# Peptides against a protein of PDB entry 4JHK, part 57

Target 1, 212 residues: chain A of PDB entry 4JHK
Amino acid sequence: EDYKIQSFDLETQKLLKTALKDPGSVDLEKVSSVIVDQSLKDQVFSREAGRICYTIVQAEAKQTNGSVFRRNLLNRLQQEFKAREETRKRSTQEWVCLVSFICNIFDYLKVNNMPMVALVHPVYDCLFRLAQSDALKNEEEVDCLVLQLHRIGDQLEKMNVQLMDELFNLLRDGFLLQEDLSSMGRLLLLEILEFRAGGWKLSDTAQKYYYS

## One batch from the design tools (peptide; aimed at target 1 Q78 L119)

Design b2_p28_3_s4 (made by RFdiffusion4, then SolubleMPNN; from b2_p28_3, 15 letters changed)
Fold by OpenDDE base, seed 5:
Structure b2_p28_3_s4 (fold): chain B 212 residues (1-212), chain A 28 residues (1-28)
Amino acid sequence: as target 1 above (212 residues)
Amino acid sequence: SAAELEKFRKEAEEATKEFEEEMEIDLD
């Protein structure tokens, strides 16, 4: 399998490739840090990072029966999550990358083909933050919110339908009542409202937009 | 193999528990 790691320098690429194939031979704490750091800077990589992380987790488990990488990854994720408001204030770009990364980890790091329960509330908390009025006025945050809901909304709802209902109440209120939404933001909110109402099924056009 | 899969699942569950415990402590 090919992994999108071209954004890293050659030495780091080598490190990641080794981690993917022979995790026992590298510093997995360092690997996790590198992945998280890059995910906070590059939203495209943030999506890919979930797949990479899953592969490393699986490889380490099979090779050494270890969990060093996953432990370090989750610890770092928790730290970044706790500091999410500070991150948002510092950089909207880093904030949406963080949300994307957390959502992607939720999507890819599954146990017995089920999402990690521990990530459910953190993911919802991030999405709820994006659904606040001060975030909905920012098209970049709305785009992030809608993108994540397209990708993992159905899974999240299965984990907690009550939280999803509450989230979409906020989105509906934002769509109907908030006046400082961008035209695209308003369109995206309407689209995601209809998307859920339609059973989380993507149209061909939407699929291309969110997954191309 | 089935054995490898089982080991993977157990490790994942343990990691999840640790994460939950850490989060719970922070919420208290």
Scores: peptide ipSAE 0.044, ipTM 0.614, DockQ to the pose 0.081
OpenDDE base, seeds 1, 2, 3, 4: peptide ipSAE 0.029, 0.033, 0.039, 0.000; ipTM 0.487, 0.592, 0.627, 0.301

Design b2_p28_4 (made by RFdiffusion4)
Pose (drawn by RFdiffusion4):
Structure b2_p28_4 (pose): chain A 212 residues (1-212), chain P 28 residues (1-28)
Amino acid sequence: as target 1 above (212 residues)
Amino acid sequence: LEEEITSEWQETIEESEEYINNIIENSK
């Protein structure tokens, strides 16, 4: 029900609500463009845009059996994904938004009730980037890292365990060895090590230790 | 549909795999 589009221009809100019901009536290329655009600019929307993207993808399949929107969305995201390092230099905020959005799409947009394998390596590409020492020194990026691991970390490991294993080695390494990792960064990494070791769930006691 | 999506992303998947493998090798 709530796609979290309050950040949008009033005219665009109408465009987006229209695409949900009658995709054939709207320019799905323009629609995908305004969604990707806004997703890089607003944090709340970058973590939630998957809902509205899914609703539109399903609406098109139902109405016209088409997947044009899905296609425009995936190709535009692929372009942002390819330019990820440049975007990170320009704005950490935009970068963490791109990662949150890509991961939200991996979570919501399914293909025959299965995850899109096309996004497995790209998502790991993003999380490995966050696990690097130059990214871990920024609590903003560590926050982004652990948000994705909480949300889709379990699904990702099923698709590829080798990558999740090597990724968590970088997490342990940064935890023990890195000195400019902050106190909050340390709390976040420790919680995610326990989270994964516990089978991607938060124990009652960890809930008490880490969170208010 | 999955095959078509994967085909469109194949070069990106290979490049991402190569990039991640380089990070793993250099971190050892």

Design b2_p28_4_s1 (made by RFdiffusion4, then SolubleMPNN; from b2_p28_4, 16 letters changed)
Fold by OpenDDE base, seed 3:
Structure b2_p28_4_s1 (fold): chain B 212 residues (1-212), chain A 28 residues (1-28)
Amino acid sequence: as target 1 above (212 residues)
Amino acid sequence: LEEEELKEFEELIKESEAKIQEVFRNHR
């Protein structure tokens, strides 16, 4: 498989490649830290990071039946989550990267082909934060919210439909009642409302209308 | 395997639940 790690220096690239194939020969705590750090800077990489993390987890399980990498990864994720409000205050970009990374880990890091239960509430908490009025007025946060719901909304709903209903009540009210939304933000909210209403599906025509 | 991770996120889950409940109260 091809992993997009060209943004790292050569030494780090070698470290990551070794972790993917022979995780027992590297410092997996360091590997997890490197991945998290980069994911907090690059929202695009966070998607790749999910796949990379899954591969390393599987490789370590197969090689040593260990879970050192996963434990370190989740511990770091927990630390970043706890500091989420500070991160948001400091940088909207870093905040949406954090949300994206958490959601991507939820999406890719499966246990017995199921989402990790421990991540369900943290993910919803992030999405609810993005659904507040002070966040909905920021197009970058709306973009992040809608993107994550497109990627993992159906999975999240299966885990807790009540929370999903409450989340979409906020989104509906934002769409209908909030006056300081951007035109694009309002359009994206409408799209995601329709997306869920359609069983987490949209026609190709509708997708082009909202995103092209 | 997930049992150990669940323990690590227990505090985080409780915090998240408290925050969500606050949102519900303020919205209703």
Scores: peptide ipSAE 0.045, ipTM 0.525, DockQ to the pose 0.802
OpenDDE base, seeds 1, 2, 4, 5: peptide ipSAE 0.038, 0.027, 0.027, 0.029; ipTM 0.617, 0.580, 0.591, 0.619; seed 4 fails the geometry check

Design b2_p28_4_s2 (made by RFdiffusion4, then SolubleMPNN; from b2_p28_4, 13 letters changed)
Fold by OpenDDE base, seed 4:
Structure b2_p28_4_s2 (fold): chain B 212 residues (1-212), chain A 28 residues (1-28)
Amino acid sequence: as target 1 above (212 residues)
Amino acid sequence: LEEEILEEFKELIEESKERIEKVIKEAK
């Protein structure tokens, strides 16, 4: 199985490859930091990072019954989350990368094949932030919001349907009432509203309508 | 394992809950 780690230098690639196969032989704190750092810079890698993290977690559990990597990863994640508003002010791109990374960790880093309950509220917290008026007027943030809901919305709803209802109330209000949305932003909000209403799926016809 | 993770995220979870509730309240 191949992982998309070409964006790293050769030394770091070697480190990651070793972590994937023999996590006990590397500094797992360093590995976690490298993964988080790159995920905050590259949204494409952020998606792959979730899969990589899960593999390392599983490998460590199997090898030593340890959880050093997971603990370091989640600690770093908490640190970045706490600084999320500063990150957003500094760089929208880094902010959406952070959200994407958290959502991808939620999607891939399962506990006993179930989503991490601990990440439910942090993920919703990110999505609620993206659903605020100041974020909805930014197309890059709307793109991120809609993308995450497409990826993990059904899972999140299963974890807490009440919060999902409240979130979509905000999105509906934004779609209907907010005047400074971009045309694409408004279209994306409409699409995601219909996506959930359709049981987190769209017909082929609807898909073509919104994305052709 | 789940309990351990929950303990690690305890403070963050509570803060998130508070922020979310505040947002919901202000939106109504």
Scores: peptide ipSAE 0.632, ipTM 0.952, DockQ to the pose 0.847
OpenDDE base, seeds 1, 2, 3, 5: peptide ipSAE 0.598, 0.597, 0.623, 0.590; ipTM 0.945, 0.945, 0.950, 0.943

Design b2_p28_4_s3 (made by RFdiffusion4, then SolubleMPNN; from b2_p28_4, 13 letters changed)
Fold by OpenDDE base, seed 1:
Structure b2_p28_4_s3 (fold): chain B 212 residues (1-212), chain A 28 residues (1-28)
Amino acid sequence: as target 1 above (212 residues)
Amino acid sequence: LEEEILEEFKELIEESLEKIQKVFEEAK
């Protein structure tokens, strides 16, 4: 299986591979730290990190019926989340990576094939932050917002439709009223508004219009 | 411990969401 860990050095790759197959033989706190650190640097990896984490969680559960990895992962995630505003001020890139990581943990780290309820509000909090006026003017943040909504919007809505309605009210207002949006940002907001209105599906015609 | 972490996490985020929503309502 390909878990897209090529960006790590060979020793770290070995560590991760071992964690995936034999989690009891490695320092799972170290593994969690490595995954989170890389997720904050690389948005592509932050996407894949959710899948990697789920696999390690399952492997540990089967091997020892333990949850050491998940505990350390969530603890680190909480720490990063608490510092999210400082992260955003320091680096937009790290901020959008953090959002991507949290969203993908929500998407992949499921219990009984359902998202963890405790992660619903964390995800919405991040998306609401991206929907504020100061964030909507930054195309990088808009890209992140729209990408996450494409990936997990339907799941989030099932968990809390009221919050989703409030979020999209902000996006609608941003599209209609905010003057300092980039052309692409405005286009992306319109697209995601239509995406949800269409039942979280984009028609072929709309796809051609927004992404050609 | 994991449950405690998640509960704390949830509480923190609930608080932040309330703040954001309050600002949103005031801006309407």
Scores: peptide ipSAE 0.050, ipTM 0.556, DockQ to the pose 0.494
OpenDDE base, seeds 2, 3, 4, 5: peptide ipSAE 0.041, 0.031, 0.042, 0.043; ipTM 0.557, 0.518, 0.552, 0.563

Design b2_p28_4_s4 (made by RFdiffusion4, then SolubleMPNN; from b2_p28_4, 18 letters changed)
Fold by OpenDDE base, seed 1:
Structure b2_p28_4_s4 (fold): chain B 212 residues (1-212), chain A 28 residues (1-28)
Amino acid sequence: as target 1 above (212 residues)
Amino acid sequence: LEDELLEEFRELIEESLERLEEVFRAAR
């Protein structure tokens, strides 16, 4: 992949570390903004940010019984989600980073060990957008789509099986009918179709075939 | 700094810090 990874300066590193250890001593609104900004620029970070966010939420709750960070995080996330089409038009990289981040938040930011219900539709909306024909022709977007479904597909299906069925109908149609898919894109779609059909599990043989 | 948090969450914080360090290295 040709993604640019943004470096963290020492100030940002210190800020995030302190937020984990002593959230009451930092500006948690600033922390949330930094995390979202970095997640939009850095795919590696966007895939890991959910764990960091969850930890900060837990730390703040236990230290001060507060929820300032989560509130600010979700507010910023909502803003970025609403502007997702503009983001996609401007930069495919930022768009897939945004999707990765939202899915990662869904995966990690659980309440009482349950996914946040409020994130279900936003996640599906992102995945449905990736499943449209104009996105399926872009291998970078297909990579993102398939990656997220591998990570959270089983959880997301439990939240709404009807939407998952609809999503996979689009993926099936894309695989069978769309002519301008890349060879790798088509291969990835086939793999994810088989992945779900197999109960969100992939055999070692299939893994080797599709990802070797 | 971690002394202000409940002991049961120390491992979570430590794990998150370790993962964060890995992300920092990858981003450099």
Scores: peptide ipSAE 0.257, ipTM 0.768, DockQ to the pose 0.021
OpenDDE base, seeds 2, 3, 4, 5: peptide ipSAE 0.163, 0.204, 0.028, 0.028; ipTM 0.626, 0.731, 0.536, 0.544

Design b2_p28_5_s1 (made by RFdiffusion4, then SolubleMPNN; failed a check: too like the target's own chain; its pose is not in this set)
Amino acid sequence: SSRLEKLREELRKKAVEEWEKYAPLESA

Design b2_p28_5_s2 (made by RFdiffusion4, then SolubleMPNN; its pose is not in this set)
Fold by OpenDDE base, seed 1:
Structure b2_p28_5_s2 (fold): chain B 212 residues (1-212), chain A 28 residues (1-28)
Amino acid sequence: as target 1 above (212 residues)
Amino acid sequence: MEELEELRRRLRERAVEDWERLAPLEAE
C-alpha cells in the first residue's frame, strides 16, 4: 500500500514504514511529531496524514493493545490548537493547514467506527473561527472552511446539529451582509449553503455552475 | 451578537475541556 510519503527523506520514510507495520519497534512520539510537522506545512498532505495515523493506531492496537501513538498525536495537536490564534496571526497558510489536519484526523481516526467525541468541539471551534468576518474576507480561509464542510460536514452535523445550525447562520449572514468578500468567496459560501440544504450533496447542475 | 459571543466562549472552553478529558478515555 502506498501512503505517499515520498516528500520525506529516506530515513524518515523508513521510520514511517516501520511505524505502519511494527509500531512497537519505533519511537512513536517522534513519528507523531514528524507527521504533525509536515501536515502543518502541506494541506494536501494532511489528508494522507489522516490515513497514515489511522493505520498506525490500528497497527499498535493489534500489536500491543496500546495507544501511545494516538496519545502523542493528540497531545501535539492539542498544543497546536491552543496556539491557533497566534498561528493564524503569524501565517494564514499554517493556520488553514492546522484546521485541515484536525478535520482530517476527525475524519479518519475513528474509534469503534465512530468519530472521536473529544474532537467535535475543537473542530467546530476552528470552523466557527473561519466563519468570523475577519476570516471570511480571506479567500484562503474561505477555501479551507468550505473544503472541510464538504468533507466532514455531514459527520459533524450528526454529532451536534445545533452547532451546525449556528455555524450556517454565520455563513448565511456572511454571504448576505458582508461587503468585503471576494467574488469567489461569496460564490463558495452560496455553494456550501446549498450543499447542506441539499442533504450534503451537490446536484450536477450546481456542480457545473460553481466548479466548471 | 452577545448571544453568539457567549456561545463562542462556551465552545472554546468545551473544546479544551473535552480534548483533555475525553481523548484519554477514547480507545479502540
Scores: peptide ipSAE 0.379, ipTM 0.885, DockQ to the pose 0.852
OpenDDE base, seeds 2, 3, 4, 5: peptide ipSAE 0.367, 0.364, 0.366, 0.359; ipTM 0.884, 0.882, 0.882, 0.880

Design b2_p28_5_s3 (made by RFdiffusion4, then SolubleMPNN; its pose is not in this set)
Fold by OpenDDE base, seed 5:
Structure b2_p28_5_s3 (fold): chain B 212 residues (1-212), chain A 28 residues (1-28)
Amino acid sequence: as target 1 above (212 residues)
Amino acid sequence: SSSLEKLRKELRELAVKEWEELAPLEAE
């Protein structure tokens, strides 16, 4: 199985490849830092990073019965999460990359095929932040919000339906009441409202109007 | 519903127009 790590220099690629096959032979803290750093710069990689992280976690568990990589990864994520407002102020792009990465880790880094409970609130907090009026007026943030809900909304709802209800109340209010939304933003909100209402899937008719 | 379908269509058309208007500004 191939991993999309061509964005890294050759030395770092070698490091990552070694981590995937022989995690005990590399500095897993460094590996985690490299992955997080790149994920904060590249939203596409943020998606791939989840899969890479899962593989490294599994490889380390099998090889040494250790969890050094996962621990370092989650610690770094928590640090970035705590600084999310500063990140958002500095760069919307980095902010949405952070959200994307956290959501993708939630999606891929499961324990016994179950989502990590510790990530539930951080993920919701990020999504709630994206659902605030100052964020909804930015298409990049709306796109991120809707994308994550498409990917992990069903899973998140299973973890806490009350938070999901509250989140979608904000989205509904934004769609109906907020005046400074772009038409695209408003369309995306409508789509995701219908998406959840349809059991986290779209009807053929809705699919046509949103994605044809 | 027909009303919802109409709304989807209208919003999509508006979104496309707004994007087209924004694109030249971003290219400059």
Scores: peptide ipSAE 0.214, ipTM 0.737, DockQ to the pose 0.016
OpenDDE base, seeds 1, 2, 3, 4: peptide ipSAE 0.170, 0.194, 0.156, 0.194; ipTM 0.717, 0.734, 0.705, 0.726; seeds 2, 3 fail the geometry check

Design b2_p28_5_s4 (made by RFdiffusion4, then SolubleMPNN; its pose is not in this set)
Fold by OpenDDE base, seed 2:
Structure b2_p28_5_s4 (fold): chain B 212 residues (1-212), chain A 28 residues (1-28)
Amino acid sequence: as target 1 above (212 residues)
Amino acid sequence: SSRLEQLAKELRELSVKEWEELAPLESE
């Protein structure tokens, strides 16, 4: 498999490549830190990061029956999650990167082919925060919210349909009642409402309408 | 909605609690 790690310097790229193939030969704490740091700066990388993390976790489990990487990764992510409100105040970009990364970890870092149950509420917490009125007026946050729901909404709903219903109540109210939404933001909310209503699927016509 | 605000608060509390419980699970 090819991994998109060109944003790192050559030494770090080598470190990551080694971690993917021979995790027992590298400092997995350092690897986890590097991945988290970059994921908090680059939302595009966060998707790839999830895949990379899963591969390293599986490789370490097979090679040494260890879980050093996963432990360090989740510990760092927990620290960032706890500071999420401060992060949001400091930088919207960093905040949406954090949400994106948490969602991608949820998506990729499965145990026994199942999502980590402990990540369900943290993910919903992030999405609920993005669904608040003060966040919905920011197009960057709306973009993030809608993107994550497209990626993992169906999985999250399977874990807790009640929370998903409550989340979409907020989105519906935002779409219908909030006055200071951007035109694009309102369009995106409408799209995601239709997306879920259609069983987390879009018709070809709808796809072209919203994302052409 | 007051109900939704309360739910959000409870969700935040649960999220923190459950995440804190990851560390022990990872060590087992």
Scores: peptide ipSAE 0.047, ipTM 0.665, DockQ to the pose 0.680
OpenDDE base, seeds 1, 3, 4, 5: peptide ipSAE 0.030, 0.029, 0.007, 0.027; ipTM 0.610, 0.593, 0.336, 0.544

Design b2_p28_6 (made by RFdiffusion4)
Pose (drawn by RFdiffusion4):
Structure b2_p28_6 (pose): chain A 212 residues (1-212), chain P 28 residues (1-28)
Amino acid sequence: as target 1 above (212 residues)
Amino acid sequence: MSFWEQVLAAPLEEQVEVEEQLRQELLA
């Protein structure tokens, strides 16, 4: 019900609500463009856009059996994904938004009730980037890293365990060895190590230790 | 080509099948 589009221009809100019901009536290329655009600019939308993207993808399949919107969306995201390092230099905020959005798409947009394999390596590419020492010194990126691991970390490991293992080695390494990792960064990494070791769930006691 | 590029290079009606084939390769 709530796609979290309050950040949008009033005209665009109408465009988006229209695409949900009658995709054939709207420019799906323009629609996918305004969604990707806004997703890089607003944090709340970047971690929620998957809902509206899925609803539109399903609406098109139902109405016209087409997947044009899905296509434009994936290609546009691929382009942003390819330019991820440049975007990170320009704005950490935009970068964490891109990662949140890509991971939200991996979570919501399924292909025959299965995850899109096309996004497995790209998502690991993003999370490995966050696990690097130059990214871990920024609580903003650590926050982004652990948000994705909480949300799709389990699904990702099923698709590829080797990568999740090597990724968590970098997490342990940064935890023990890195000195400019902050107190909050340490709390976030420790919680995620326990989270994964517990089978991607938060124990009652960890809930008490880490969170208000 | 990456998995993502392969999916986007395929015609729309074949992309679901391409996803399934690539998933089988990855989980093999």

Design b2_p28_6_s1 (made by RFdiffusion4, then SolubleMPNN; from b2_p28_6, 8 letters changed)
Fold by OpenDDE base, seed 5:
Structure b2_p28_6_s1 (fold): chain B 212 residues (1-212), chain A 28 residues (1-28)
Amino acid sequence: as target 1 above (212 residues)
Amino acid sequence: MSYLEQVLAAPEEEQDQVEEELRKELLS
């Protein structure tokens, strides 16, 4: 399988490749830390990280029936999640990368082919934060919000439709009532509102935009 | 504890079971 890890140095690439094939031979805590650190800096990798994490989890489960990597990964995620407001204050870019990463882990790291329930509330909390007025005025945060909802909104709704309804109430209010939205931000909100209303079904054009 | 904390607090070999139990609770 091909994994997009070109952003790492050669030594780290080797570490990751080894983790993917023989997780028992590497420090899985270090591997998890490297993945999380890079995901907080690179949103493109943040997307890929979900797939990488899933593969490592599966490899470890197959090799030793262990879950050391998953534990370390989730521990780090919990730490970053708890500090999310500080992260947002420090760097919008790191904040949206964090949200993206958590959402990607939710998307890929499944248990018995089902989303991990432990991540449902953290994901919603992140999306609710992005739906606040101070975040909606930032196009970067709106872009992140809409992107995640396009990718995992249907899955999240299946886990908790009440929270999704509440979230979209905020988005509707933002779209209709908030005056300091960017033109693109407003457009994105409208699009995602219509996207859910349409049953989370993408047009071919939207598919290209969000999943290219 | 949060759901995440509950999963992580369990022994590694039981984390899948704990997650499934929590899933059932959420869906109930």
Scores: peptide ipSAE 0.030, ipTM 0.565, DockQ to the pose 0.859
OpenDDE base, seeds 1, 2, 3, 4: peptide ipSAE 0.029, 0.030, 0.029, 0.026; ipTM 0.607, 0.580, 0.554, 0.580

Design b2_p28_6_s2 (made by RFdiffusion4, then SolubleMPNN; from b2_p28_6, 11 letters changed)
Fold by OpenDDE base, seed 2:
Structure b2_p28_6_s2 (fold): chain B 212 residues (1-212), chain A 28 residues (1-28)
Amino acid sequence: as target 1 above (212 residues)
Amino acid sequence: MSYLDKVLAAPEEQQDQVEEELRKELLS
């Protein structure tokens, strides 16, 4: 299985590859830090990071029954989440990467084949932040919001339908009432409203767009 | 122990409650 790690230097690529197959032979704290750092800079990698993390977690569990990587990963994730407003103020790009990363971890890093309950509210908190009027006027944030809802919206709704209803009330209000949305932003909001109304199902074309 | 570690360390049947309590603490 291929992992999108070409954005790293060769030494780091080797480190990650080793972590994926033999996690006990590397510094898993360093590995987790590298993954989080890159996820905050590269949204393409951020989207892939969950799969990589899942593989490392499974490999470590199988090899030593350990959870060093997961612990370090979640600790760093907690730190970044807590500082999310500062991140947003500093860099919209890093902010949307953070959201993408958290959502991707939620999507891939499961416990006993279930999403981590601990991540449900953090994910919703991020999405609610993206659904505020000051964020909806930024097309980059709208792109992120809609993308995550396409990827994990159905799972999130299953975890908490009340929060999803509240979130989509904000999105509907944004679509209908907010005047400073970009044309594309408005179209994206409409699309995601229709997407949920349709039971979180995409056309083949849309599937390719969001998951290519 | 971190926030997430505390949640994950709790019995599965109590994780929702623990998560909510810890989340409230973080947001307070």
Scores: peptide ipSAE 0.029, ipTM 0.628, DockQ to the pose 0.169
OpenDDE base, seeds 1, 3, 4, 5: peptide ipSAE 0.024, 0.026, 0.023, 0.024; ipTM 0.584, 0.554, 0.569, 0.541

Design b2_p28_6_s3 (made by RFdiffusion4, then SolubleMPNN; from b2_p28_6, 9 letters changed)
Fold by OpenDDE base, seed 2:
Structure b2_p28_6_s3 (fold): chain B 212 residues (1-212), chain A 28 residues (1-28)
Amino acid sequence: as target 1 above (212 residues)
Amino acid sequence: MSYLEKVLAAPEEEQDKVEEELRKELLS
């Protein structure tokens, strides 16, 4: 597999490539820190980060039966999640990057081929925050919300359908009742409402857009 | 152990319960 890591300097790229193939030969705490830092700045990288993280986790497990990378990754993720409100107040861009990263880790970092249960509530908490009135008026936050639901909505629903129902009640109310939505925000809410109603099924074109 | 480590350390059949209990503790 090829991983998009051109945003890093050459030394860091080498570090990441080595971690992917021979995780026991590098500082996995440093690797996890680098990945998280970049994911909090670049929403596009967040998708790649998920794949990279999963590969490193599998490689370490196979090589040494270790979990140093995953432990450090999740510890950092927990810290960032706890500070999510401060992050949102500081920068909407950093906030949506954080949400994207958490969602992509949920999507890719599986244990025994299953999503990590521990990430279910944190993911929902982020999506519920994006579904609040003060967030729905911001198109950037709506973009993030809709993107994540397209990518992992079906998986999240399987984990907890009650929370998904509650989330979409908020989205419906926002679409119908909130007056300060942007035109595009309103369209995105309508689209995602219809997307779930249609069984979370993407067209081939939409699949390429959201997953490439 | 962190919150996530505690959940992952639990048997798979109990992870939902452990996660819920820990989440409540964090929100208390």
Scores: peptide ipSAE 0.030, ipTM 0.601, DockQ to the pose 0.171
OpenDDE base, seeds 1, 3, 4, 5: peptide ipSAE 0.022, 0.028, 0.026, 0.026; ipTM 0.553, 0.572, 0.572, 0.549

Design b2_p28_6_s4 (made by RFdiffusion4, then SolubleMPNN; from b2_p28_6, 10 letters changed)
Fold by OpenDDE base, seed 3:
Structure b2_p28_6_s4 (fold): chain B 212 residues (1-212), chain A 28 residues (1-28)
Amino acid sequence: as target 1 above (212 residues)
Amino acid sequence: MSYLDKVLAAPEEEQDKVEEELRKELLS
């Protein structure tokens, strides 16, 4: 299986490749830090990091029956989550990368083959932040919000339908009432509203309308 | 404490157990 690690230097690529196949031979704290740091800078990587992380977790469990990597990863994730408002203030790009990363971890990092409930509230908190008026006016944040809902919305709803209802109430209000949305932002909000209404599915006709 | 904080506060070997307990709590 191919992992998207081309953005790293050669030395770091070797480190990651080793972690994927022989995690016991590397510093897994360093590996987790490298992954998180890059996820905050590279949107493409942040969307793929979950798969890499899950693979390392499984490899470590199989090889040494350990979970050092997962513990360090989640610890760093929590730290970044707690500092999310400062991150957003400093850089919208880093903020949306952080959200993408957290959602991607939720999507891939399973416990007993199920999503981690420990990540449900952090994910919702990020999505709710993106659904605020000051964020909806930024197309980059709207793009991030809609993308994550497409990816993991159905899973999140299964964990807490009440929060999802509240979130989509905000999105509906934004679509209907907020005056400073971009045209594309408004279109994306409408699409995601219809996406959920259709059971987290989009017809071929609708797909073509919004994305073709 | 948040759910994630509870998981992180547990010993490494007990994290999965804590996660399962939290799942039961959330979905009860």
Scores: peptide ipSAE 0.685, ipTM 0.962, DockQ to the pose 0.947
OpenDDE base, seeds 1, 2, 4, 5: peptide ipSAE 0.682, 0.028, 0.024, 0.015; ipTM 0.961, 0.630, 0.566, 0.387

